# Designs tried in a protein design run: peptides against a protein of PDB entry 5ONS. Part 43

Target 1, 181 residues: chain A of PDB entry 5ONS
Amino acid sequence: MFKKFDEKENVSNCIQLKTSVIKGIKNQLIEQFPGIEPWLNQIMPKKDPVKIVRCHEHIEILTVNGELLFFRQREGPFYPTLRLLHKYPFILPHQQVDKGAIKFVLSGANIMCPGLTSPGAKLYPAAVDTIVAIMAEGKQHALCVGVMKMSAEDIEKVNKGIGIENIHYLNDGLWHMKTYK

## One batch from the design tools (peptide; made by RFdiffusion4, then SolubleMPNN)

Design b2_p13_6_s2 (from b2_p13_6, 8 letters changed)
Fold by OpenDDE base, seed 5:
Structure b2_p13_6_s2 (fold): chain B 181 residues (1-181), chain A 13 residues (1-13)
Amino acid sequence: as target 1 above (181 residues)
Amino acid sequence: FKKLLEELIKKAR
Protein backbone atom coordinates (compact mmCIF):
# COMPACT_ATOMS: atom_id res chain seq x y z
CA MET B 1 0.00 0.00 0.00
CA PHE B 2 2.83 2.40 0.80
CA LYS B 3 5.67 1.10 -1.34
CA LYS B 4 5.49 4.10 -3.63
CA PHE B 5 4.00 6.44 -1.09
CA ASP B 6 5.54 9.83 -0.51
CA GLU B 7 4.11 12.41 1.84
CA LYS B 8 4.93 15.30 -0.44
CA GLU B 9 3.40 13.72 -3.48
CA ASN B 10 0.60 11.57 -2.18
CA VAL B 11 -1.06 13.57 0.58
CA SER B 12 -4.06 15.48 -0.66
CA ASN B 13 -5.49 17.17 2.40
CA CYS B 14 -6.13 16.89 6.10
CA ILE B 15 -9.48 17.20 7.80
CA GLN B 16 -10.33 17.56 11.44
CA LEU B 17 -13.05 15.21 12.51
CA LYS B 18 -16.20 16.14 14.34
CA THR B 19 -17.01 14.54 17.65
CA SER B 20 -19.69 12.31 16.21
CA VAL B 21 -17.35 10.97 13.57
CA ILE B 22 -14.66 10.35 16.15
CA LYS B 23 -17.08 8.38 18.27
CA GLY B 24 -18.02 6.27 15.32
CA ILE B 25 -14.41 5.59 14.48
CA LYS B 26 -13.60 4.71 18.07
CA ASN B 27 -16.43 2.23 18.12
CA GLN B 28 -15.24 0.74 14.87
CA LEU B 29 -11.71 0.44 16.22
CA ILE B 30 -12.97 -1.35 19.29
CA GLU B 31 -14.93 -3.73 17.13
CA GLN B 32 -11.89 -4.48 15.03
CA PHE B 33 -9.43 -4.51 17.90
CA PRO B 34 -11.21 -5.31 21.16
CA GLY B 35 -7.97 -5.24 23.10
CA ILE B 36 -7.52 -1.57 22.34
CA GLU B 37 -10.56 -0.42 24.28
CA PRO B 38 -8.83 0.22 27.61
CA TRP B 39 -6.12 2.16 25.83
CA LEU B 40 -8.18 4.17 23.41
CA ASN B 41 -8.54 7.17 25.69
CA GLN B 42 -4.79 7.25 25.99
CA ILE B 43 -4.24 6.80 22.28
CA MET B 44 -6.97 9.23 21.35
CA PRO B 45 -7.47 11.60 24.27
CA LYS B 46 -10.72 13.53 24.22
CA LYS B 47 -8.86 16.80 24.54
CA ASP B 48 -6.91 16.22 21.35
CA PRO B 49 -8.27 16.79 17.89
CA VAL B 50 -8.49 13.80 15.61
CA LYS B 51 -7.59 14.31 12.00
CA ILE B 52 -7.69 12.29 8.84
CA VAL B 53 -4.93 12.75 6.36
CA ARG B 54 -6.40 12.02 2.97
CA CYS B 55 -4.02 10.55 0.49
CA HIS B 56 -4.05 9.36 -3.07
CA GLU B 57 -5.53 5.97 -3.87
CA HIS B 58 -8.26 6.55 -1.30
CA ILE B 59 -5.87 6.10 1.60
CA GLU B 60 -6.84 7.77 4.85
CA ILE B 61 -4.57 8.08 7.86
CA LEU B 62 -6.05 8.75 11.28
CA THR B 63 -3.87 11.06 13.34
CA VAL B 64 -3.82 12.59 16.80
CA ASN B 65 -1.32 15.31 17.62
CA GLY B 66 0.51 14.50 14.45
CA GLU B 67 0.94 10.86 15.37
CA LEU B 68 -0.14 8.44 12.70
CA LEU B 69 -2.36 5.90 14.40
CA PHE B 70 -4.43 3.98 11.90
CA PHE B 71 -4.98 3.91 8.19
CA ARG B 72 -7.51 2.50 5.78
CA GLN B 73 -8.14 2.35 2.09
CA ARG B 74 -11.45 2.86 0.33
CA GLU B 75 -13.41 2.79 3.54
CA GLY B 76 -12.10 -0.66 4.35
CA PRO B 77 -10.91 -1.88 7.71
CA PHE B 78 -8.54 0.15 9.80
CA TYR B 79 -4.96 -0.97 10.14
CA PRO B 80 -2.70 0.23 12.92
CA THR B 81 0.48 1.94 11.88
CA LEU B 82 3.68 0.21 12.84
CA ARG B 83 4.50 3.16 15.04
CA LEU B 84 1.32 2.68 17.02
CA LEU B 85 1.75 -1.07 17.00
CA HIS B 86 5.22 -0.71 18.45
CA LYS B 87 3.72 1.15 21.38
CA TYR B 88 0.81 -1.23 21.71
CA PRO B 89 1.98 -4.54 20.32
CA PHE B 90 -1.10 -6.38 21.53
CA ILE B 91 -3.42 -4.58 19.13
CA LEU B 92 -2.92 -7.29 16.53
CA PRO B 93 -2.40 -11.00 16.65
CA HIS B 94 1.12 -11.93 15.71
CA GLN B 95 2.78 -14.10 13.14
CA GLN B 96 6.52 -14.61 13.07
CA VAL B 97 8.62 -15.02 9.96
CA ASP B 98 11.99 -16.67 9.79
CA LYS B 99 15.18 -14.68 9.38
CA GLY B 100 15.32 -15.37 5.69
CA ALA B 101 11.97 -13.77 5.06
CA ILE B 102 12.82 -10.48 6.76
CA LYS B 103 14.56 -8.88 3.81
CA PHE B 104 11.64 -9.68 1.56
CA VAL B 105 9.13 -8.29 4.03
CA LEU B 106 11.15 -5.11 4.23
CA SER B 107 11.04 -4.84 0.46
CA GLY B 108 7.28 -4.92 0.55
CA ALA B 109 6.93 -8.48 -0.63
CA ASN B 110 4.06 -10.62 0.46
CA ILE B 111 4.91 -13.30 2.97
CA MET B 112 5.16 -16.70 1.38
CA CYS B 113 4.06 -19.76 3.28
CA PRO B 114 7.53 -21.24 3.70
CA GLY B 115 8.60 -18.14 5.59
CA LEU B 116 5.87 -18.89 8.11
CA THR B 117 6.44 -22.63 8.46
CA SER B 118 10.21 -22.91 8.43
CA PRO B 119 12.41 -23.17 11.49
CA GLY B 120 12.53 -19.84 13.23
CA ALA B 121 9.03 -18.91 12.16
CA LYS B 122 6.04 -19.12 14.45
CA LEU B 123 2.61 -19.57 12.98
CA TYR B 124 -0.33 -18.87 15.23
CA PRO B 125 -3.97 -19.69 14.61
CA ALA B 126 -5.62 -17.07 12.46
CA ALA B 127 -8.43 -16.98 9.94
CA VAL B 128 -8.31 -15.61 6.44
CA ASP B 129 -8.56 -11.82 6.28
CA THR B 130 -7.23 -11.37 9.81
CA ILE B 131 -5.01 -8.33 10.16
CA VAL B 132 -1.79 -9.44 11.79
CA ALA B 133 1.49 -8.11 13.03
CA ILE B 134 4.45 -9.69 11.31
CA MET B 135 7.22 -10.33 13.76
CA ALA B 136 10.75 -11.35 12.95
CA GLU B 137 12.70 -14.13 14.54
CA GLY B 138 14.70 -12.64 17.37
CA LYS B 139 13.15 -9.20 17.12
CA GLN B 140 10.79 -7.45 19.47
CA HIS B 141 9.12 -5.00 17.13
CA ALA B 142 6.77 -5.79 14.29
CA LEU B 143 8.23 -5.50 10.82
CA CYS B 144 4.98 -5.38 8.99
CA VAL B 145 1.24 -5.16 9.20
CA GLY B 146 -0.33 -7.79 7.01
CA VAL B 147 -3.51 -9.61 6.16
CA MET B 148 -3.89 -13.35 6.23
CA LYS B 149 -4.55 -14.60 2.71
CA MET B 150 -4.73 -18.15 3.96
CA SER B 151 -5.70 -19.46 7.33
CA ALA B 152 -2.85 -20.55 9.54
CA GLU B 153 -4.06 -24.09 9.05
CA ASP B 154 -3.95 -23.81 5.29
CA ILE B 155 -0.54 -22.16 5.37
CA GLU B 156 0.77 -25.14 7.22
CA LYS B 157 -0.97 -27.68 5.01
CA VAL B 158 -0.45 -26.12 1.63
CA ASN B 159 2.83 -24.42 2.45
CA LYS B 160 2.94 -22.76 -0.93
CA GLY B 161 1.96 -19.36 -2.24
CA ILE B 162 1.12 -16.15 -0.47
CA GLY B 163 0.26 -16.69 3.15
CA ILE B 164 0.07 -13.09 4.24
CA GLU B 165 -0.32 -9.94 2.20
CA ASN B 166 2.12 -7.19 3.09
CA ILE B 167 0.19 -4.00 3.75
CA HIS B 168 2.58 -1.78 5.69
CA TYR B 169 6.22 -2.46 6.47
CA LEU B 170 9.21 -0.82 8.09
CA ASN B 171 10.86 1.74 5.85
CA ASP B 172 7.89 2.11 3.54
CA GLY B 173 6.38 5.46 2.68
CA LEU B 174 4.08 5.51 5.68
CA TRP B 175 6.97 4.71 8.00
CA HIS B 176 8.96 7.58 6.57
CA MET B 177 6.08 9.96 7.07
CA LYS B 178 6.64 9.68 10.85
CA THR B 179 4.28 12.50 11.80
CA TYR B 180 1.81 14.83 10.19
CA LYS B 181 0.67 18.11 11.74
CA PHE A 1 20.18 -5.47 5.99
CA LYS A 2 20.81 -6.26 9.61
CA LYS A 3 21.99 -2.77 10.25
CA LEU A 4 18.95 -1.28 8.62
CA LEU A 5 16.62 -3.51 10.56
CA GLU A 6 18.24 -2.67 13.85
CA GLU A 7 18.22 0.99 13.06
CA LEU A 8 14.59 0.97 12.12
CA ILE A 9 13.64 -0.94 15.22
CA LYS A 10 15.65 1.42 17.36
CA LYS A 11 13.95 4.40 15.83
CA ALA A 12 10.59 2.86 16.49
CA ARG A 13 11.13 2.96 20.24
Scores: peptide ipSAE 0.090, ipTM 0.760, DockQ to the pose 0.043
Fold by OpenDDE base, seed 2:
Structure b2_p13_6_s2 (fold): chain B 181 residues (1-181), chain A 13 residues (1-13)
Amino acid sequence: as target 1 above (181 residues)
Amino acid sequence: FKKLLEELIKKAR
């Protein structure tokens, strides 16, 4: 989603949200990420304005005090930014790739099944379309936010093709955006 | 790539 993204070229505008809209978004976030509920007031304090940065290709980024928290495309599901996920790693279920897959993930490549079933990888139960954090062998922080294109069970059985779609990865255009006020 | 990853992780902290 952000492989060729540039803040200067791909941001259209920024809007401040009304209180009612913020409440709706918070409810959506809790629905998507139940574990975030106790932390949501810390992540999105009531006293702080919430903004949406509107980008090309129908991408929207939710921000508070300049921090990029979540993003979505075409009003689809919200994804946490890697920066938020690094602070709250429990927001997403995890999958772990082997160290050989790291360079490909960091290039924006989709995660192939063998990278999830090989020694050093750890594959956890997850259904198709589940948003997941991609971890790497020997690393504490997520490398990527992805979406399961196959269930964990099917990845193990088929072990061929794209297991997880790469949505947002370290050093992509969103990562480089860092903050936006 | 390993060095890059480590650097990026540090920047995230």
Scores: peptide ipSAE 0.072, ipTM 0.745, DockQ to the pose 0.044
Fold by OpenDDE base, seed 3:
Structure b2_p13_6_s2 (fold): chain B 181 residues (1-181), chain A 13 residues (1-13)
Amino acid sequence: as target 1 above (181 residues)
Amino acid sequence: FKKLLEELIKKAR
């Protein structure tokens, strides 16, 4: 989603949200990520304005005090930014890739099934379409935010093709966009 | 590659 993204070229405008809209978004976030509820007031304090940065290709980034928190495309599900996920790693269920897959993930490649079933990988139960944090063997911080294209069960059984779609990864265009006010 | 990864992780902390 952000492989060729540049803040100067791909940001259209920024809007400040009304209180009612913020309430709706918070409810959506709790529905998607139930574990975030106790932390949501810390992540999105009531005193602080919430903004949406509108980008090309129907991408929207939710921000508070200039921090990039979540993003979505075409009014689809919200994804946490890697920067938020590093602070709150429990927001997403995890999957772990082997060491050999790391370089491909960091190039924006989708995660193939063998990279999730090989020694050094860890595959946890997850349904298709689940948003997940991609971890790497021997590392504590997520490398990527992805979406399950197959269930964990099917990845193990079929062990061929795209297991997880790469949505946002370290050193992509969104990562380089540190703050926006 | 390894150096870049470590640098990126360090900046994320």
Scores: peptide ipSAE 0.074, ipTM 0.741, DockQ to the pose 0.042
Fold by OpenDDE base, seed 4:
Structure b2_p13_6_s2 (fold): chain B 181 residues (1-181), chain A 13 residues (1-13)
Amino acid sequence: as target 1 above (181 residues)
Amino acid sequence: FKKLLEELIKKAR
């Protein structure tokens, strides 16, 4: 989603949200990520304005005090930014790729099934379309936010093709954006 | 923190 993203070229405008809209978004976030509920007031304090940065290709980024928290495309599900996920690693269920897959993930490549079934990988139960944090063997911080294109069960059985779609990865255009006020 | 991540990226590529 952000492989060719540049803040200067791809940001269109920024809007400040009304209180009612913010409440709706918070409810949606809790629905998508139940574990975030106790932390949501810390992540999105009531006193702080919430903004949406509108970008090309129907991308929207939810921000508070310039911090990039979540993003979505075409009004689909919200994804946490890696910066938020590093602070709150429990927001997403995890999958772990082997060491060999790291360089490909960081190039924006989709995660292939063998990289999830190899000895250095850890594949946890997850349904298709689940948003997941991609961890790496021997690494503490998430490398990528992805979407399961197959269930964990099917990844193990088929063990070929794209297991997880790479949505947002370390050092992509969104990562480099850092903040937006 | 940022420094650590940058080092990680460099080592991974």
Scores: peptide ipSAE 0.042, ipTM 0.714, DockQ to the pose 0.047

Design b2_p13_6_s3 (from b2_p13_6, 6 letters changed)
Fold by OpenDDE base, seed 1:
Structure b2_p13_6_s3 (fold): chain B 181 residues (1-181), chain A 13 residues (1-13)
Amino acid sequence: as target 1 above (181 residues)
Amino acid sequence: MEELLEQLILLAR
């Protein structure tokens, strides 16, 4: 989603949200990520304005006090930014790729099944279309936010093709935004 | 978290 994204070229505008809209978004976030509920007041304090940065290709980024929190495309599901996920790693279920897959993930490539089934990888139960955090062995911070294109069960059985779609990864265009005030 | 990126790139080699 952000492989060729540049803030200067791809951001259209920024709008401040009304209270009612913010409430709706918070409810949606809790539905998508139940584990975030106890932390949501810390992440999105009631006293702080919430903004949406509108970008090309129907991408929207949710921000509070300049911090990039979540993003979505075409009014689809919200994804946490890696920066938020690093603070709250429990927001998403995890998958772990093997050593060999790391360089490909960091180039924006989708994650192939063998990178999830080989030694050094850890594949946890997850249904298709689940948003997941991609981890590396021995690291506590996610390197990628992805979407399961196959269930964990099918990844193990088929072990061929795209297992997880790469949505947002370290050093992509969204990562380089850092903040937006 | 630039350190993580550097470490992961190194690890991937």
Scores: peptide ipSAE 0.140, ipTM 0.806, DockQ to the pose 0.045
Fold by OpenDDE base, seed 3:
Structure b2_p13_6_s3 (fold): chain B 181 residues (1-181), chain A 13 residues (1-13)
Amino acid sequence: as target 1 above (181 residues)
Amino acid sequence: MEELLEQLILLAR
């Protein structure tokens, strides 16, 4: 989603949200990520304005105090940014790739099934379309936010093709944006 | 944290 993204070229506008819209978004976030509920007032304090950065390709980035928190495309599900996920690693279920997969993930490649079934990988139960944090063997912080294209069970059984779609990864265009006020 | 991640990126290239 952000492989060729540049803040100067791909940001169209920034809009401050009304209170009613913010409430709707918060409810949606709790529905998508139940574990975030106790932390949501810390992540999005009531006193702080919430903004949406509108980008090309129908991408929207939710921000508070300049911090990039979540993003979505075409009014689909919200994804946490890696910067938020590093602060709150429990927001997403995890999947772990082996050491050899790291370079491919950081190039924006999708995660292939063999990279999730190798001895250095850890595959946890997850349904298709689940948004997941991609961890790597021997590393503490997520390298990527992805979406399950196959269930964990099918990844193990089929062990061929794209297991997880790479949506946002370290050092992509969104990562380099850092902040937006 | 940012420094650690940058190092990770460099090592993974």
Scores: peptide ipSAE 0.040, ipTM 0.719, DockQ to the pose 0.047
Fold by OpenDDE base, seed 4:
Structure b2_p13_6_s3 (fold): chain B 181 residues (1-181), chain A 13 residues (1-13)
Amino acid sequence: as target 1 above (181 residues)
Amino acid sequence: MEELLEQLILLAR
């Protein structure tokens, strides 16, 4: 999603959200990520305005005090940014790739099944379409936010093709954006 | 933290 993303070229505008819209978004976030509920007031304090940065290709980034928190495309589900996920690692279920897969993930490549079934990988139960944090063998911080294209069960059985779609990864265009006021 | 993340990226390559 952000492989060729550049803040200067791909941001269209920024809008401040109404209170009612913010409430709706918070409810959606809790529905998508139940574990976030106790932390949501810290992440999105009531006193702080919430903004959406509108980008090309129907990408929207939810921001508070310039911090990039979540993003979505085409009014789809929200994804946490890696910067938020690093602060709150529990927001997403995890999958772990082996060491060999790290360089490919950081190039924006989708995660292939063998990279999730190898000895250095850890594959946890997850349904298709689940948004997941991609961890790596020997690394503590998430390298990528992805979407399960197969269930964990099917990844183990088939063990061929794209297991997880790479949505947002370390050092991509969104990562480099850092903040937006 | 930011420095550590940069190092992580560097070491991952």
Scores: peptide ipSAE 0.051, ipTM 0.734, DockQ to the pose 0.053
Fold by OpenDDE base, seed 2:
Structure b2_p13_6_s3 (fold): chain B 181 residues (1-181), chain A 13 residues (1-13)
Amino acid sequence: as target 1 above (181 residues)
Amino acid sequence: MEELLEQLILLAR
């Protein structure tokens, strides 16, 4: 989603949200990420304005105090930014790739099944279309936010093709955006 | 954290 993304070229505008809209978004976030509920007032304090940065390709980024929190495309599901996920690692279920897969993930490549089933990888139960944090063998912080293209069960059984779609990864255009005030 | 992230970025080269 952000392989060729550049803040200077791909941001269209930024809008401040009304209270009612913010409430709706918070409810959506809790629905998608139940574990975030106790933390949501910390992540999105009532006293702080919430903004949406509108980008090309129908990408929207939710921000508070300039921090990039979540993003979505075409009114689809919200994804946490890696920066938020690093603060709250539990927001997403995890999958772990082996060491050999790291460089490919960081190039924006989709995660192939063998990278999730090989020694050093850890594959946890997850259904198709689940948004997941991609961890790496021996690393503490998520490398990528992805979407399961196969269930964990099918990844193990088939062990061929794209297991997880790479959505947002370290050093992509969104990562480089850092803040937006 | 920053050091680790930098190291990971280097792996992308």
Scores: peptide ipSAE 0.043, ipTM 0.723, DockQ to the pose 0.045

Design b2_p13_6_s4 (from b2_p13_6, 4 letters changed)
Fold by OpenDDE base, seed 1:
Structure b2_p13_6_s4 (fold): chain B 181 residues (1-181), chain A 13 residues (1-13)
Amino acid sequence: as target 1 above (181 residues)
Amino acid sequence: FEEELKRLIEEAR
C-alpha cells in the first residue's frame, strides 16, 4: 500500500473529526481489536483532537497529536501503524517469518507460504482476511502489518503461493512520515 | 529498539 508512497506527493489534506465521528471510529477499533479497549483512552485521549490525513488512492490515516495511529483504504478495515504497534504489540495477532524472508518483507513483497512453514517460522491459527503483525525469527519488533490471504491451515497444507499480503512494512512510505500535525 | 530497527533497515538494502 505504501511502497511508492511519498508524503509530499500523496497527501491531499488533513481534517479534524467531529465528536460523533470519533465515537464511531473508536467503536470500530474496539470491534476490530478487542484487546485495545483498555488502552484506547491512552491512545486517543478525549481532550485531544483526532484528525484524518487524506491521501491519494482513498487512503486515510488517523492521527492524534501528530502521531499516526491507524490507516484504512476505501473505507475498509483499520490497520495499526507499525509505530503504534511497536508501542502496543498485542493489538494484532502475530505470525513469524523465518530469517530468510526478512529481506523480502522489507522490500514490500508479499509473504510466501514457505516463509511461514519453514524452520524458524511460527504459524499461528488465523482465518483469511485477518490482519496480522509479521514478526521475524530472532527479532523483537514487528516488521510488517499484513493480511492473511490464506488461512493458517491452508498455508500449511498448500505451502505454495501468497500466504500473507504485505500492507505496511518497516521503512516504507508511511514509516517515513513519522508525524503529521 | 532503535538499534534493531536500524539493523533491519540496513539488512534489507
Scores: peptide ipSAE 0.309, ipTM 0.869, DockQ to the pose 0.045
Fold by OpenDDE base, seed 2:
Structure b2_p13_6_s4 (fold): chain B 181 residues (1-181), chain A 13 residues (1-13)
Amino acid sequence: as target 1 above (181 residues)
Amino acid sequence: FEEELKRLIEEAR
């Protein structure tokens, strides 16, 4: 989603949200990520305005105090930014790729099944379309936010093709935005 | 944390 993304070229505008809209978004976030509920007031304090940065290709980024928190495309599901995920790693279920897959993940490549089934990888139960944090062998912090294209069960069984779609990865265009006010 | 991320980014190049 952000492989060729550049803040200066791909951001269209920024809008401040009304209170009612913020409430709706918070409810959506809790529905998608139940574990975030106790932390949501910390992540999105009531006293702080919430903004949406509108980008090309129907991408929207939710921000509070300049921090990029979540993003979505075409009114689809919200994804946490890696920056938020690093602070709250429990927001997403995890999958772990082996050491050899790291360079490919960080180039924006989709994650192939063998990288999730090989020694050094850890594959946890997850259904198709689940948004997941991609961890790596020997590393503490998520490299990528992805979406399961196969269930964990099918990844193990088929063990061929794209297991997880790479949505947002470390050092992509979204990562480089850092903050936006 | 920052050092790990820097290393990861470097490995990808």
Scores: peptide ipSAE 0.303, ipTM 0.865, DockQ to the pose 0.045
Fold by OpenDDE base, seed 3:
Structure b2_p13_6_s4 (fold): chain B 181 residues (1-181), chain A 13 residues (1-13)
Amino acid sequence: as target 1 above (181 residues)
Amino acid sequence: FEEELKRLIEEAR
């Protein structure tokens, strides 16, 4: 989603959200990520304005105090940014790729099934379309935010093709967009 | 933390 993204070229405008809209978004975030509920007031304090950065290709980024928190495309589900996920790693369920997959993930490639079933990988139960944090063997911080294109069960059985779609990865265009006020 | 991220980014190159 952000392989060729540049803040100067791909940001259209920024709008401050009304209180009613913010409440709706918070409810949606809790529905998508139940584990975030106890932390949401810390992540999005009531006294702080919430903004949406509108970008090309129908991308929207949710920000508070200049911090990039979540993003979505075409009014789809919200994804946490890696920067937020590094602070709150429990927001997403995890999947772990082996060491050999790291270079491919960080180039923006989708995660193939063998990279999730090999020694050094760890595959946890997850349904198709689940948003997941991609971890790597021997590393403590997420490399990527992805979406399950197959269930964990099917990944193990089929073990061929795209297991997880790469949505946002370390050092992509969104990562380089550190803050926006 | 910062060192790990730096190493990961360098590994991708």
Scores: peptide ipSAE 0.311, ipTM 0.871, DockQ to the pose 0.045
Fold by OpenDDE base, seed 4:
Structure b2_p13_6_s4 (fold): chain B 181 residues (1-181), chain A 13 residues (1-13)
Amino acid sequence: as target 1 above (181 residues)
Amino acid sequence: FEEELKRLIEEAR
């Protein structure tokens, strides 16, 4: 989603959200990520305005005090940014790729099934379409936010093709934004 | 933390 994303070229505008809209978004976030509920007031304090950075290709980035928290495309599901995920690693279920897959993930490549079933990888139960944090063998921090394109069960059985779609990865265009005020 | 991320980024190149 952000492989060729550039803040200067791809940001259109920024809007401050109304209270009612913020409430709706918070409810949606809790629905998507139940584990976030106890932390949501810390992540999105009531006193702080919530903004949407509107980008090309119908991408929207949810921000509070310039911090990039979540993003979505075409009003689809919200994804946490890696920066938020690094602070709250439990927001997403995890999958772990082997060390050999790291360079490919960080180039924006989708995660192939063998990278999730090989020694050094860890594949956890997850349904198709689940948003997941991609961990790497020997690393502490998520390197990618992805979406299961196959269930974990099917990844194990089929063990070929795209297991997880790479949505946002370390050092992509979104990562480089860092903040937006 | 920052060092790990830097290493990850460098490793990918």
Scores: peptide ipSAE 0.312, ipTM 0.872, DockQ to the pose 0.045

Design b2_p13_7_s1 (from b2_p13_7, 6 letters changed)
Fold by OpenDDE base, seed 5:
Structure b2_p13_7_s1 (fold): chain B 181 residues (1-181), chain A 13 residues (1-13)
Amino acid sequence: as target 1 above (181 residues)
Amino acid sequence: MQKELEEEVLKSL
């Protein structure tokens, strides 16, 4: 989603959200990520305005105090940014890729099944379309936010093709935005 | 440069 994304070229505008819209978004976030509920007031304090950075290709980034928190495309599901995920790693279920897969993930490549079934990988139960944090073998912080294109069970059985779609990865265009006020 | 950047990123994980 952000492989060729540049803040200067791909941001259209920024809007401040009304209270009612914020409430709706918060409810949606809790529905998508139940584990975030106790932390949501810390992540999105009531006193702080919530903004949406509108980008090309119908990408929207939810921000508070300049921090990029979540993003979505074409009013689809919200994804946490890696920066938020690094602070709150429990927001998403995890999958771990082996060392060999890391360089490909960091290039924006989708995660292939062998990178999830190898000895250095850890594959946890997850259904198709689940948004997941991609962890790296031997590393503490997620390097990617992805979507399961196969169930964990099918990844193990088939062990061929795209297991997880790469949505947002470390050092992509979204990562480089850092903040937006 | 890209490889070096990737290594730096990897170290930060």
Scores: peptide ipSAE 0.120, ipTM 0.773, DockQ to the pose 0.034
Fold by OpenDDE base, seed 1:
Structure b2_p13_7_s1 (fold): chain B 181 residues (1-181), chain A 13 residues (1-13)
Amino acid sequence: as target 1 above (181 residues)
Amino acid sequence: MQKELEEEVLKSL
């Protein structure tokens, strides 16, 4: 989603959200990520304005006090930014790729099944279309936010083709944006 | 150059 993203070229505008809209978004976030509920007041304090940065290709980024928290495309599901995920790693279920897959993930490539089934990888139960944090063998912090294109069960059985779609990865255009005030 | 950048990113994980 952000492989060729540049803030100067791809951001259109920024709007401050009304209280009612913020409430709706918070409810949606809790539905998508139940584990975030106890932390949501810390992440999005009631006293602080919430903004949406509107970008090309129907991408929207949710921000509070300049911090990039979540993003979505075409009014689809919200994804946490890697920066938020590093602070709250429990927001998403995890999958772990082996060492050999790391370089491909960091190039923006989708994650192939063998990178999830080989020694050094860890594949946890997850349904298709689940948003997941991609961990790397021997590393503490997530290097990618992805979407399961196959269930964990099918990844193990088929072990061929795209297992997880790469949505947002370290050193992509969104990562380099850092903040937006 | 890309490999060097990847190594720096990996060190931060």
Scores: peptide ipSAE 0.129, ipTM 0.782, DockQ to the pose 0.034
Fold by OpenDDE base, seed 4:
Structure b2_p13_7_s1 (fold): chain B 181 residues (1-181), chain A 13 residues (1-13)
Amino acid sequence: as target 1 above (181 residues)
Amino acid sequence: MQKELEEEVLKSL
């Protein structure tokens, strides 16, 4: 999603959200990520305005005090940014790729099934379409936010093809955006 | 804090 993303080229505008819209978004976030509820007031304090940065290709980034928190495309589900995920790693269920897959993930490549079933990988139960944090062997912080294209069970059984779609990865265009006010 | 975390992530790779 952000492989060729550049803040200067791809940001269109920024809008401040109404209170009612913010409430709706918070409810959606809790629905998508139940574990975030106790932390949501810390992440999105009531006193702080919430903004959406509108980008090309129907990408929207949810921000508070310039901090990039979540993003979505075409009014789809929200994804946490890696920066938020690093602070709150429990927001997403995890999957772990082996050491050899790291360089491919960091190039924006989708995660292939063998990279999730190898000895250095850890594959946890997850349904298709689940948004997941991609961890790596020997690494403590998430390298990528992805979407399960197969269930964990099917990844183990088939063990061929794209297991997880790479959505947002370390050092992509969104990562380098850092803040937006 | 965020900068330090970013540096830690990069160094860990």
Scores: peptide ipSAE 0.095, ipTM 0.735, DockQ to the pose 0.051
Fold by OpenDDE base, seed 2:
Structure b2_p13_7_s1 (fold): chain B 181 residues (1-181), chain A 13 residues (1-13)
Amino acid sequence: as target 1 above (181 residues)
Amino acid sequence: MQKELEEEVLKSL
């Protein structure tokens, strides 16, 4: 989603949200990420304005105090930014790729099944279309945010093709955006 | 350059 993304070229505008809209978004976030509920007032304090940065390709980024929190495309599901995920790693279920897959993930490549089934990888139960944090063997923080294109069960059984779609990864255009005020 | 940057980022994880 952000392989060729540049803040200067791909951001269209920024809008401040009304309280009613914020409430709706908070409810959506809790629905998608139940574990975030106790932390949501910390992540999005009531006193702080919430903004949406509108980008090309129908991408929207939710921000508070300049911090990039979540993003979505075409009114689809919200994804946490890696920066938020690093602070709250539990908001997504995890999958772990082996060392050999790291370089491909960091290039924006989708995660192939063998990278999730090989020694050093850890594959946890997850249904297709689940948004997941991609961890790397021997690393503490997530390398990317992805979407299961196969269930964990099918990844193990089929063990070929795209297991997880790479949505947002370290050092992509969104990562480099850092903040937006 | 890109690989080096990736490695630096990776080291921070």
Scores: peptide ipSAE 0.128, ipTM 0.784, DockQ to the pose 0.035

